# Ledger of designs, part 61: peptides against a protein of PDB entry 5B16

Target 1, 136 residues: chain A of PDB entry 5B16
Amino acid sequence: TPSRINHNERLEFLGDAVVEFLTSVHLYYLFPSLEEGGLATYRTAIVQNQHLAMLAKKLELDRFMLYAHGPDLCRESDLRHAMANCFEALIGAVYLEGSLEEAKQLFGRLLFNDPDLREVWLNYPLHPLQLQEPNT
Target 2, 136 residues: chain A of PDB entry 5B16 as posed
Amino acid sequence: TPSRINHNERLEFLGDAVVEFLTSVHLYYLFPSLEEGGLATYRTAIVQNQHLAMLAKKLELDRFMLYAHGPDLCRESDLRHAMANCFQALIGAVYLEGSLEEAKQLFGRLLFNDPDLREVWLNYPLHPLQLQEPNT

## One batch from the design tools (peptide; made by RFdiffusion4, then SolubleMPNN)

Design b2_p18_3_s2 (from b2_p18_3, 7 letters changed)
Fold by OpenDDE base, seed 2:
Structure b2_p18_3_s2 (fold): chain B 136 residues (1-136), chain A 18 residues (1-18)
Amino acid sequence: as target 1 above (136 residues)
Amino acid sequence: SRQEKLEKIRQLLDELAA
């Protein structure tokens, strides 16, 4: 319905901001010596539609999109764009109905397949207990 | 080490930005 479409667009708007914010914060804290240009480059890379679509695919949103909107998504580029938007809407919804922390956890879980890297990404700055752990 | 993991993250980001 039109109302649902509008709602999704609003969620996309919110989710876009959340994704960009989370990305910015994590990059800022994890790479304190990285210049602004580098931070911006990485942020752009992370939040670009192509990448978000890849993350969406991990949630099998491609199957969902094809099921719901298959006739309108004949081109891969269209599907990618739609998936990215859907991913943003999802993050927006998680933030709206859950919390920023939940959005952060979901986003981080999808960003890195490697659990060790995921943990580093999610843990900024280091918790006092983590500071006591030996480097590995 | 944590530093090594950070470098790996950076490497992945470099690849993503390429």
Scores: peptide ipSAE 0.705, ipTM 0.956, DockQ to the pose 0.866; fails the geometry check
Fold by OpenDDE base, seed 5:
Order: structure tokens, then C-alpha cells, then sequence
Structure b2_p18_3_s2 (fold): chain B 136 residues (1-136), chain A 18 residues (1-18)
């Protein structure tokens, strides 16, 4: 059996992909006129360690990290990196043990505090032109 | 409106990307 560390890193690997995928899909549909460069810029901004760490803080993962690994996380940047990784692992676990939908819901709830914006993000209607495009 | 909400999302994303 793999070590707990290896398992967590595997979950992080999976979670990274899930976060990237969900972000990409939502941006793609929400901004049909935005060029690839703009989409990529927003995706990078959303999935960057600093932002994921902020999302992790909403789940109080900072308290968890400091409790479990405080001495090793004396630098703010180290804590941020660890929190981002832990967040990815969590999303990976939610996807693995639950579903993509559950991961989407959790991620969306954390992305936007405003429920109206959250609703738009989570429940993006297809643009009329997108509806006319097959296999999208 | 939905458009207004999208614009607000865009603004937040711009802030994140800055």
C-alpha cells in the first residue's frame, strides 16, 4: 500500500486536474467572446497558489496546517503553498469519493461569496451561439 | 440581470489577474 504522503500527493495530482478542468469549462461557457489568452489569464489567476490558499482558508485549512506542520511552515509563502496543495488534495478526494458535481459545487461555493455571482458561475446557461455549435 | 452579474464576475477575475 502506498504511504499516506504518496496517497495525498496522488490526490493533489487529481485535484489539480479537476480544478483546472472545472475552471476551464466555466470560463469557456461564461465568456464566449473572450479569446484564448484571456481565458488562460483568468484560469491562471483562479488556480494560482495564492488564490487556492485563500479558498483553503475559508475551510480553515490554515488552522489545520499550522496544527499539523506549524514548525515547517514559518514562512507565509510556505504556508500558502502547502494550503494550495492541501486544497487540491481535498478537491481530488471529493471528486474521487463523490463526484465531479460535488467538486464543482464545493469549488463554486468557495469561489464567490456573493450568492448571485455563485449562481451564475455554477449554473451557466449556454450562449445562443454555443447552443448552435455541436459537440461543445 | 445576468449580464450585470457576469460583469461583476469579470471584474473579480480582473482583480485576481492583476
Amino acid sequence: as target 1 above (136 residues)
Amino acid sequence: SRQEKLEKIRQLLDELAA
Scores: peptide ipSAE 0.703, ipTM 0.957, DockQ to the pose 0.900
Fold by OpenDDE base, seed 4:
Structure b2_p18_3_s2 (fold): chain B 136 residues (1-136), chain A 18 residues (1-18)
Amino acid sequence: as target 1 above (136 residues)
Amino acid sequence: SRQEKLEKIRQLLDELAA
């Protein structure tokens, strides 16, 4: 329905900003010696539709999209684009209904399959009072 | 080490950006 479309597009708008913000903050703190161009390159890589669609697939949004919108998503590129948008809407919803922290955690869990790398990504910046991964 | 893990993240990002 038009109302659902509008709601999804609004959530997508919000989610896009949240994903970009989280990505930017993490990159900024994790790579303090990386120049702006490098940071921007990594950010683009992380938030590009191709990658977000991969993250969406981990949540089986592809199956959901095919179930709900199959005829319109017969091409891989169309499905990928829709999945990326849906992922953004999901993050937007998590932020809206939950918190930035919840969005951060969800995004981090999906970004890295390796729990050790995930922990490093999520733990920024290093702080003496924080219980964090040892420098090993 | 954390630094090694960070480098692995860097490598993954490089691959993603390629």
Scores: peptide ipSAE 0.704, ipTM 0.956, DockQ to the pose 0.905; fails the geometry check
Fold by OpenDDE base, seed 1:
Structure b2_p18_3_s2 (fold): chain B 136 residues (1-136), chain A 18 residues (1-18)
Amino acid sequence: as target 1 above (136 residues)
Amino acid sequence: SRQEKLEKIRQLLDELAA
């Protein structure tokens, strides 16, 4: 049985992949005319530690991290990195114990404060040309 | 409209990517 740290690292590993996948899929469908470079740029922006840390802050993970690991998180960059990792682990846990859909819903809720934009992101209706692709 | 919402999303993403 892996240690608590090892377990969290494994969840982080899984969550990283889930966040990357969800981001990729949503961007792909929402922007059918955007070239690969643009898609990659937006994906990087969404999944970067700084942004994930902001999402983590919405869940008040900063308070949790400072309570549990305060002495090791004196630098802002250290806290940001830890919060991003914790967020990934959380998404990984949601996927593992729940479903991809639940992870999608949680991630989408945090990505956009505007409910209208959130709805567009989460639902992303297929573009007419995308309906003609074999692997949609 | 949906298009307007997409433009707003793109604007937010541009800000994140800046």
Scores: peptide ipSAE 0.706, ipTM 0.958, DockQ to the pose 0.856

Design b2_p18_3_s3 (from b2_p18_3, 8 letters changed)
Fold by OpenDDE base, seed 5:
Structure b2_p18_3_s3 (fold): chain B 136 residues (1-136), chain A 18 residues (1-18)
Amino acid sequence: as target 1 above (136 residues)
Amino acid sequence: RREELLKRIRELLDQLAA
């Protein structure tokens, strides 16, 4: 049986991929006229540690991290990095034990506080040109 | 309405990417 640490690292690995994938898919569909560079810029912005840490804070993971790892998190940057990793592990766990849809819903819920924006993000209508594409 | 919402999303993403 793997150690709990190894398990968390594995979940983080999985969660990182899930977050990256979901972000990529949603950006791709929401902005059909945006070039690859622009898509990549937004993806990077969404999945960067600073942003994921902010999402983690919405789940109060900061309180958990300070309780469990306080001595090792004396710097804000260390806490941010740890929170981002923990968030990825959480998303990985949600995907593993639940589904991609559940991970998508959780991620989307955290991405946007505005429910109208959240709905557009989660329920992205396909652009007319996308409907005409064979791989859509 | 959708275009307006997309614009707002874009603005938030721009802020995030800044």
Scores: peptide ipSAE 0.717, ipTM 0.961, DockQ to the pose 0.854
Fold by OpenDDE base, seed 1:
Structure b2_p18_3_s3 (fold): chain B 136 residues (1-136), chain A 18 residues (1-18)
Amino acid sequence: as target 1 above (136 residues)
Amino acid sequence: RREELLKRIRELLDQLAA
């Protein structure tokens, strides 16, 4: 049986992939005329540690981090990195125990505070020029 | 309506990328 640390790292590994995948899929469908460079730029922006840490803060993970790991997270950059990792692990856990759809819903709810923008992000229609592509 | 919302999303993404 792996240690708790190993389990969290494995969940982080999985969550990282899920976040990357969801981000990529949504960007791809929402912006069919955007070139690869633009898609990559937006993906990087969404999944960067600073942004994921902000999403983690919405879940109040910072409070738990400081309680459990305060002595090791005295620097802002360290806390941000840890929160981003924790967020990925959480998404990984949601995917593992639930589904990709559940991970998608959670991620989307956190990405946008505006419900109208959230709805567009979560419920993207297939573009006519994308009909030849798999529906993922 | 949808196009406007997409524009707003891109604006937010641009801010994140800046």
Scores: peptide ipSAE 0.724, ipTM 0.962, DockQ to the pose 0.858
Fold by OpenDDE base, seed 4:
Structure b2_p18_3_s3 (fold): chain B 136 residues (1-136), chain A 18 residues (1-18)
Amino acid sequence: as target 1 above (136 residues)
Amino acid sequence: RREELLKRIRELLDQLAA
């Protein structure tokens, strides 16, 4: 069996793709008039390590990381990077052992503290123009 | 209502992107 570290790295790999995918899909549907550059900018902003680390803090992963890996995470930047990776691994695990829907729900809950914004993010209706292009 | 919420989302995203 692979080492725990290897397993976490694999989960991180998977989680990175899931986070990227979910972010892309939601942005695409929420902002049908936004150009590719704007979509890409928002996607980058959402999935950047600094932001993912902030999401990780909501799960108290910082405390977990300091407990488990404290000596290696004495710098804030190191901790942030590790938290982002751990967050990706977590999302990967949720997808792997659960479903994309579960990953979507977890990610959405963390993205927005405001329940109204969360609902819009998670439950996006198809835009009328998108309905005209159902195969896109 | 939805448009206002979308606006708020964009504002948050703009802040993240800044």
Scores: peptide ipSAE 0.722, ipTM 0.961, DockQ to the pose 0.850
Fold by OpenDDE base, seed 2:
Structure b2_p18_3_s3 (fold): chain B 136 residues (1-136), chain A 18 residues (1-18)
Amino acid sequence: as target 1 above (136 residues)
Amino acid sequence: RREELLKRIRELLDQLAA
């Protein structure tokens, strides 16, 4: 069996892909007229370490990290990076042991504090042109 | 209503990307 550290790194690897994928899909559908460059910019902004660390704080992962690794996380940048990695590992674990839907729900709940915005993000209707896209 | 919410999301994303 892999070490705990190796397991976390593997989960991070998986979670990174899940976060990237979910972000991409939702941006693509929510903003059908947005250029690729804009989509990429928003995706980068959402998945950047600074933002993921903010999401991690909502789960109080900072307290957990300081408890477990305090001496190694004295620098803010180190803590931010570790929190982002831990967040990705968490999403990876949710996907692995649950489903993509569960990962989507968790991620969406954390992305937006406003329930109306969250609803749009999670439960978006398809644009008419998106529905017709397969026809051409 | 939906368009307004989408606009608000865009604003938040713009802030995040800045």
Scores: peptide ipSAE 0.720, ipTM 0.961, DockQ to the pose 0.849

Design b2_p18_3_s4 (from b2_p18_3, 8 letters changed)
Fold by OpenDDE base, seed 3:
Structure b2_p18_3_s4 (fold): chain B 136 residues (1-136), chain A 18 residues (1-18)
Amino acid sequence: as target 1 above (136 residues)
Amino acid sequence: KREELLQKIYELLDELAK
């Protein structure tokens, strides 16, 4: 039986792929004139640990991290990495136990505080087949 | 540089929202 740590690491592995996929898809459709280099650069900016840690803070995961792992997270950089990993594990769990749509909704809600920007990100037209299966 | 790139993304999205 795998340890709880191993389970969380597996969820993180899955969540990392989901976050990168969702970011890639939305950037691709939102910016049809943006070249590959720009798409890749913007994706990196969105999914890098520093940014994911900021999103994690909106869920108050920093309080959880300090409570559970305070002695091991004395450096701010260590806390950011831990928060980013925890965020990925959360997204992985949402995808695993729920759906890609639920992961998309959670991620999008956290990306933008402005409701108008959030609406554009979440509801911009995607691939036609995805529109036919919203529960996937 | 990360903050600069994110700002550009948000600005582009803002234009789409209008």
Scores: peptide ipSAE 0.198, ipTM 0.785, DockQ to the pose 0.100
Fold by OpenDDE base, seed 5:
Structure b2_p18_3_s4 (fold): chain B 136 residues (1-136), chain A 18 residues (1-18)
Amino acid sequence: as target 1 above (136 residues)
Amino acid sequence: KREELLQKIYELLDELAK
């Protein structure tokens, strides 16, 4: 069996893809007049480490990281990167053990503090393949 | 720039919510 570190790295790999996919799909549908370059720019803004770290902070992952890896996180940039990775691993785990829908709900819930904006993001029509995903 | 882009996205979403 793989080590816990390897497992977390694998979850991070999966979570990165999930976050990327969800962001892409929602941007695609929400902004039908936006060109590819704009879509890519907005996606980058949403999925970049700095932003994911902000989302991670909402889950108090910063406190967890400081507790577990404090000596290795001397710089804010290091903490931010670690938090982003941890967030991706968490999303990956939610997807793996739950569903894409659950990952979407968690991600969307964290993206927007405004409940109205959150509902627009979450309830906008999604790709048909997402509707076909079996429950795990 | 990053914060500006996010704010723009939020503003656009806000327009959709109206």
Scores: peptide ipSAE 0.188, ipTM 0.781, DockQ to the pose 0.101
Fold by OpenDDE base, seed 4:
Structure b2_p18_3_s4 (fold): chain B 136 residues (1-136), chain A 18 residues (1-18)
Amino acid sequence: as target 1 above (136 residues)
Amino acid sequence: KREELLQKIYELLDELAK
């Protein structure tokens, strides 16, 4: 069994891929006329550490991180990176223990506070094979 | 720039919601 740190890093690795995948798929379907460069730019904007940290703050991960790692997170940039990583680990855990659909729903709920925008984001069709989760 | 991009995404989504 890997150490707690190793496990979290592994979850982060998985979550990073899940977040990027979900973002890519939704952007692809939402904006059929947007060129690759635009899709990539928007994806970067959505999944960058600063934005993920904002999403993490909605889950009050900032309070958690300061409590657990305060001395090591004296700089705002360090806290932001840590929050983003923790958020990715959380998404990874949701995917691992639950499903891609559950990860999608959680991510979507955090992306948009406006319920109308959230519904637009979440209700665009995803290919059935892309919604399948690996056997865990 | 990052905030500008996010705002544009939200605006585009808003258009789709109409």
Scores: peptide ipSAE 0.195, ipTM 0.784, DockQ to the pose 0.100
Fold by OpenDDE base, seed 1:
Structure b2_p18_3_s4 (fold): chain B 136 residues (1-136), chain A 18 residues (1-18)
Amino acid sequence: as target 1 above (136 residues)
Amino acid sequence: KREELLQKIYELLDELAK
């Protein structure tokens, strides 16, 4: 595969981990009484391709994907999957070029349109060590 | 079902916001 494709796949790999990590951390602290099974289920709901594709749509990635890759995206499911992958790559890039905090902010802003929900998600107390190294 | 779960998360977050 071309170098650009490999790079995007690598970014996707990184972004997938970042999205999962952020989701896990926030769920863990937001719901201290929720058992592991529930945490895992909620995480899946948040990071599944369908949801990530919805977040990608907020960034108008769908229009970009159809323009650049239209012939390869004949199925709706293919488009959703591609959008989710692209979203992960974007988050990966934000983390790589910026910081975990920047990725957190972007992800949180997209997760919730409601400003109150967004505030709770983004500013809920995290582990002290995480607060000490936001740029990691 | 996953969409329902997501909605539940939002509802729980809403409760925390109050």
Scores: peptide ipSAE 0.196, ipTM 0.787, DockQ to the pose 0.101

Design b2_p18_4_s1 (from b2_p18_4, 10 letters changed)
Fold by OpenDDE base, seed 2:
Structure b2_p18_4_s1 (fold): chain B 136 residues (1-136), chain A 18 residues (1-18)
Amino acid sequence: as target 1 above (136 residues)
Amino acid sequence: MEINEELLQKVIEKLQSL
């Protein structure tokens, strides 16, 4: 329905901001000596549609998109863009109905397959609850 | 978790691969 479409677009708007914010914050704290240009480069790489689409694929959103909107997604570039938007909407929804922490955890889990690297990423910055947990 | 330079470097390498 049109209302659902509008809702998804609003979620995309929110999710885009959340993804960019989380990315920015983590890069900022993780690399305190990296200049702005370097931070911006990494952020761009992380939040670009192609990468977000890859993250979306880990959640098998491609299958969902083809099921729901197959006729409109004949080209791979269109599918990629749609998947990126869908991923943003998902993050937006997680933030909206859950928390920023939950969005952070989901994003980090998808960003890094290596658990050690994932934990490094997620620990910057350290959440107050994480400070209460033993070091690993 | 102990974070060392090796892990940070691996993070950088991952990010650079994007």
Scores: peptide ipSAE 0.405, ipTM 0.867, DockQ to the pose 0.027; fails the geometry check
Fold by OpenDDE base, seed 5:
Structure b2_p18_4_s1 (fold): chain B 136 residues (1-136), chain A 18 residues (1-18)
Amino acid sequence: as target 1 above (136 residues)
Amino acid sequence: MEINEELLQKVIEKLQSL
């Protein structure tokens, strides 16, 4: 069996793709007049490590990280990076063990504190490929 | 990558305009 670290890194790999995909799909439909460069810029802003770390903080992953790895995370930048990675792994796990829909819902709920914005973000047509995914 | 708060707010504002 792979080490726990390797398994977590694999989940992070998967979660990174899920976050990237969901963000891309939503931006694509939400901003039909925005050119590719603009879409990419907005996506980067949403999925960059520092932002994901902020989302992770909403799940209190900072407390978890400090509890589990405090001595190794004396710098705030190290903590943010670890939180972002852990967040990706969590999304990957939710997708793997649950569904893409569950990952979408979790991610969407964390992106915006405003319920109206959450609804705007979440209530757009699913991409046809999402409907064909095995874990939807 | 350093977060661009202004850009993030721009995204939020555009979402609000929908």
Scores: peptide ipSAE 0.226, ipTM 0.818, DockQ to the pose 0.023
Fold by OpenDDE base, seed 4:
Structure b2_p18_4_s1 (fold): chain B 136 residues (1-136), chain A 18 residues (1-18)
Amino acid sequence: as target 1 above (136 residues)
Amino acid sequence: MEINEELLQKVIEKLQSL
């Protein structure tokens, strides 16, 4: 199990970076007149553990966590933190085994229930270099 | 694709409510 734990932590590390990157890029283009402080505030709101845990709940990761680690997650705050970590690991795995585009699609679908907002978030033009290599 | 102003405002409101 130590190897599994290490692997999950590594995936979490990668996923954290992917979520941070995707959020930063989309905010940058969606809000061209917003100053850095505002962008940072929005990013924090999106990537904070509480929010990621809510996204994880949409995937029913709470049920998964309770099934696998219930005895160790007696506090709600501990569960939220674990769910956020698990969500990051999932995004990391999607990026690792799939692509940045696939990670973006999954993340975007969870961010917004409104299909119009989802479309704006997912389909707003990105940097030309990113358009050239959407999978990296 | 251009962002509709109404949709942009909704995104802002959503983010602000987090």
Scores: peptide ipSAE 0.129, ipTM 0.729, DockQ to the pose 0.027
Fold by OpenDDE base, seed 1:
Structure b2_p18_4_s1 (fold): chain B 136 residues (1-136), chain A 18 residues (1-18)
Amino acid sequence: as target 1 above (136 residues)
Amino acid sequence: MEINEELLQKVIEKLQSL
């Protein structure tokens, strides 16, 4: 079994891909007339560390980070980066132990506080194969 | 390039327009 550090980094790697994939798919369907450059720009805005750190804060990861690594995270930028990485690892874990659907639901719930926007994001038609994705 | 919070808000606004 890999060390805890290696495992977290592996989960982060997986979660990064999951977050990017989910974002890409949703943007692709939600904005059928938007060119690639626009899609890429919007994706970057959604998955950038600063935003993921904000989502992580909703899960109170900041409190956890300060408890576990406070002395090593003195700078705000360091804390945000760590929170973003931890958030990716969590999404990776949800995908790994649950399903892509569960990762989608968690990510979507955190993305939007507005319930109407959340509903549009989460329930917009996606690729048929994603509807058939089995639980892990 | 670094993407700021203003751009994120533009995404949200576009989503709201759907």
Scores: peptide ipSAE 0.212, ipTM 0.807, DockQ to the pose 0.023

Design b2_p18_4_s2 (from b2_p18_4, 9 letters changed)
Fold by OpenDDE base, seed 1:
Structure b2_p18_4_s2 (fold): chain B 136 residues (1-136), chain A 18 residues (1-18)
Amino acid sequence: as target 1 above (136 residues)
Amino acid sequence: MEINEELLQRVIEKLQSL
């Protein structure tokens, strides 16, 4: 059995891919006339550590991080990076234990405080393959 | 390159325009 640290890093690896994928798919459909460079730029903005750390704060991961690792996270930049990693690990865990749909729902709910924007993001038509994602 | 919060806000504004 892998160590807890190794497991978390593996979840982070998975979650990073899930966040990137979901963001890419939604941007692709939401902006059909936007060129690749623009799509990539928007994706980077959404998945950057600073933003993911903000999403992590909505889940109060900062409180946990300070409790568990406070002495090691004295610099704000270190805390943000750690929070972003933890957020990715969480998304990875949701995908692993639930489904891509559940990861999409959680990510979308956190992305937008505005219910109207959330609705547009979450319910915009997706590729049929995403609709067929198994829930195991 | 480092992407800042201003760019993120532009993304949000673009979404709002849909």
Scores: peptide ipSAE 0.279, ipTM 0.836, DockQ to the pose 0.023
Fold by OpenDDE base, seed 5:
Formats: structure tokens, sequence, C-alpha cells
Structure b2_p18_4_s2 (fold): chain B 136 residues (1-136), chain A 18 residues (1-18)
């Protein structure tokens, strides 16, 4: 049986892919005239550690991290990186235990505080492969 | 390519234009 740390790192690996995939799909459909370089730039902006850390803060993961690992997270950059990783692991867990749809909904809700923007983001057509996701 | 908060804001602004 893998260690808890190893398990969390595995979830982070999965979550990273899920976040990147969802972001890619939504950007692809939302911006049909944007070239690949622009899509890639926007994707990176959305999934960058600093941004994911901001999303993590909305879930109060900062409080969790400071509680659990405070002595090791004295630098803000270390905290941001840890929060981003934790957020990815959370998304990975949601995908694993729930579904891609649940991960999409959670991610989308956190991306925008403006409900109108949430609707724009979430209501665009999704890739057909997402409809064929096997049960976890 | 520099990734920063400004790029994120550009994404948001572009979304708002839809």
Amino acid sequence: as target 1 above (136 residues)
Amino acid sequence: MEINEELLQRVIEKLQSL
C-alpha cells in the first residue's frame, strides 16, 4: 500500500491533468478565433500555481496548510505552491471519487465570482469524449 | 512568456466580451 504522501501526489498528478483538460476544452470552444499560442497562454494563466492557490484560498486550504505544515511554509511562495498542489489533489479526488462533471462544476464555480461568467464558462459545448467517460 | 495576474485578467476581460 502506498504511503499517504504518495497517494496525495498521485491525486495531484491526476488533478493537474483534469484542470488542464477542462481549461483547454473550454478555451477552445469559447475562443474559436484564438490561435494556438493564445490558447496556450490563456490556459497557462488559468492553471498557474498562483491562480490555483487563489482558488484554493476560496476553499480555505490556506488555513489547512498553515495548520498542518506551518513551520515548513514560512515563505509565501512555498505556501502558494503547496496550496496549488493541494488544490490539484482535491480536483483529482473529486474526479476519482465523483466524476469529470463534478470536477468541472467545482472548478468552474471557483474560477469566477461573477455568476454570469460562470454560466458562460460552464454552458459551452464540451468535448464528446467527456460524455463517454467511464465510471470511476 | 511571462505568466502573471495580468494575463488572467485578460482572459476574464475576453470572457466578458462574449
Scores: peptide ipSAE 0.276, ipTM 0.829, DockQ to the pose 0.023
Fold by OpenDDE base, seed 4:
Structure b2_p18_4_s2 (fold): chain B 136 residues (1-136), chain A 18 residues (1-18)
Amino acid sequence: as target 1 above (136 residues)
Amino acid sequence: MEINEELLQRVIEKLQSL
């Protein structure tokens, strides 16, 4: 229905911002010596539709999409784009109905299957060199 | 958790793979 579409689009709008924000913040703290260009490169890689679609696949959104919109998503590119949008909407919904923390946790959990890397990402601890200069 | 060079490198490798 039009109402559902509008709601999803609004959630997507919100989720897009949340994903970008979380990504930016974590990259910023994780790589304190990386120049803006490098940070932007990583951010782009993380938030690009191709990657978000892969994250969506971990939630089996592909099956959901095919079930709900199969005829419209017969092309791989169409499915990928829809999955990315749906993922953004999901993150938006998690933020809206839950919290930024919950969105962060979900996003991080999907970003890294390795729990050690996940923990590094989620907590963005100071680099050992920064520990030597804690006030910088 | 302590972040070390190895973990950081692994994160970088993951990000570069995207």
Scores: peptide ipSAE 0.499, ipTM 0.892, DockQ to the pose 0.030
Fold by OpenDDE base, seed 2:
Structure b2_p18_4_s2 (fold): chain B 136 residues (1-136), chain A 18 residues (1-18)
Amino acid sequence: as target 1 above (136 residues)
Amino acid sequence: MEINEELLQRVIEKLQSL
């Protein structure tokens, strides 16, 4: 329904912000000596559509996308964009229905196949102001 | 500046250096 499509777009909007925020926070703490330009570059690399699409594939969202939107996703590039958007919407939904912590955990688990890197990413302290966010 | 998978890999490598 049109309403569901609009809802997904809204979730995507929210999820984009959540992914950007989480990435920014973790990079900020993980690389205390890295200048802003470097942080921004790293963030962009992490949140680029190609990467988010890759993360979405780990959840097998590609099967869902092809099932639901196959006729509109004839090209791989189109699928990647759709997958990235879908991933953002998913993160947005997790944040909305769950919490920022749950979104962080999901995102972190998907970011790294290497468990050691995952632990480093997830165990770094987050900004105290994140604790002020209300439950969604 | 176009960000690609190569740059992502560099980020991963940087993380590995921690």
Scores: peptide ipSAE 0.265, ipTM 0.825, DockQ to the pose 0.023

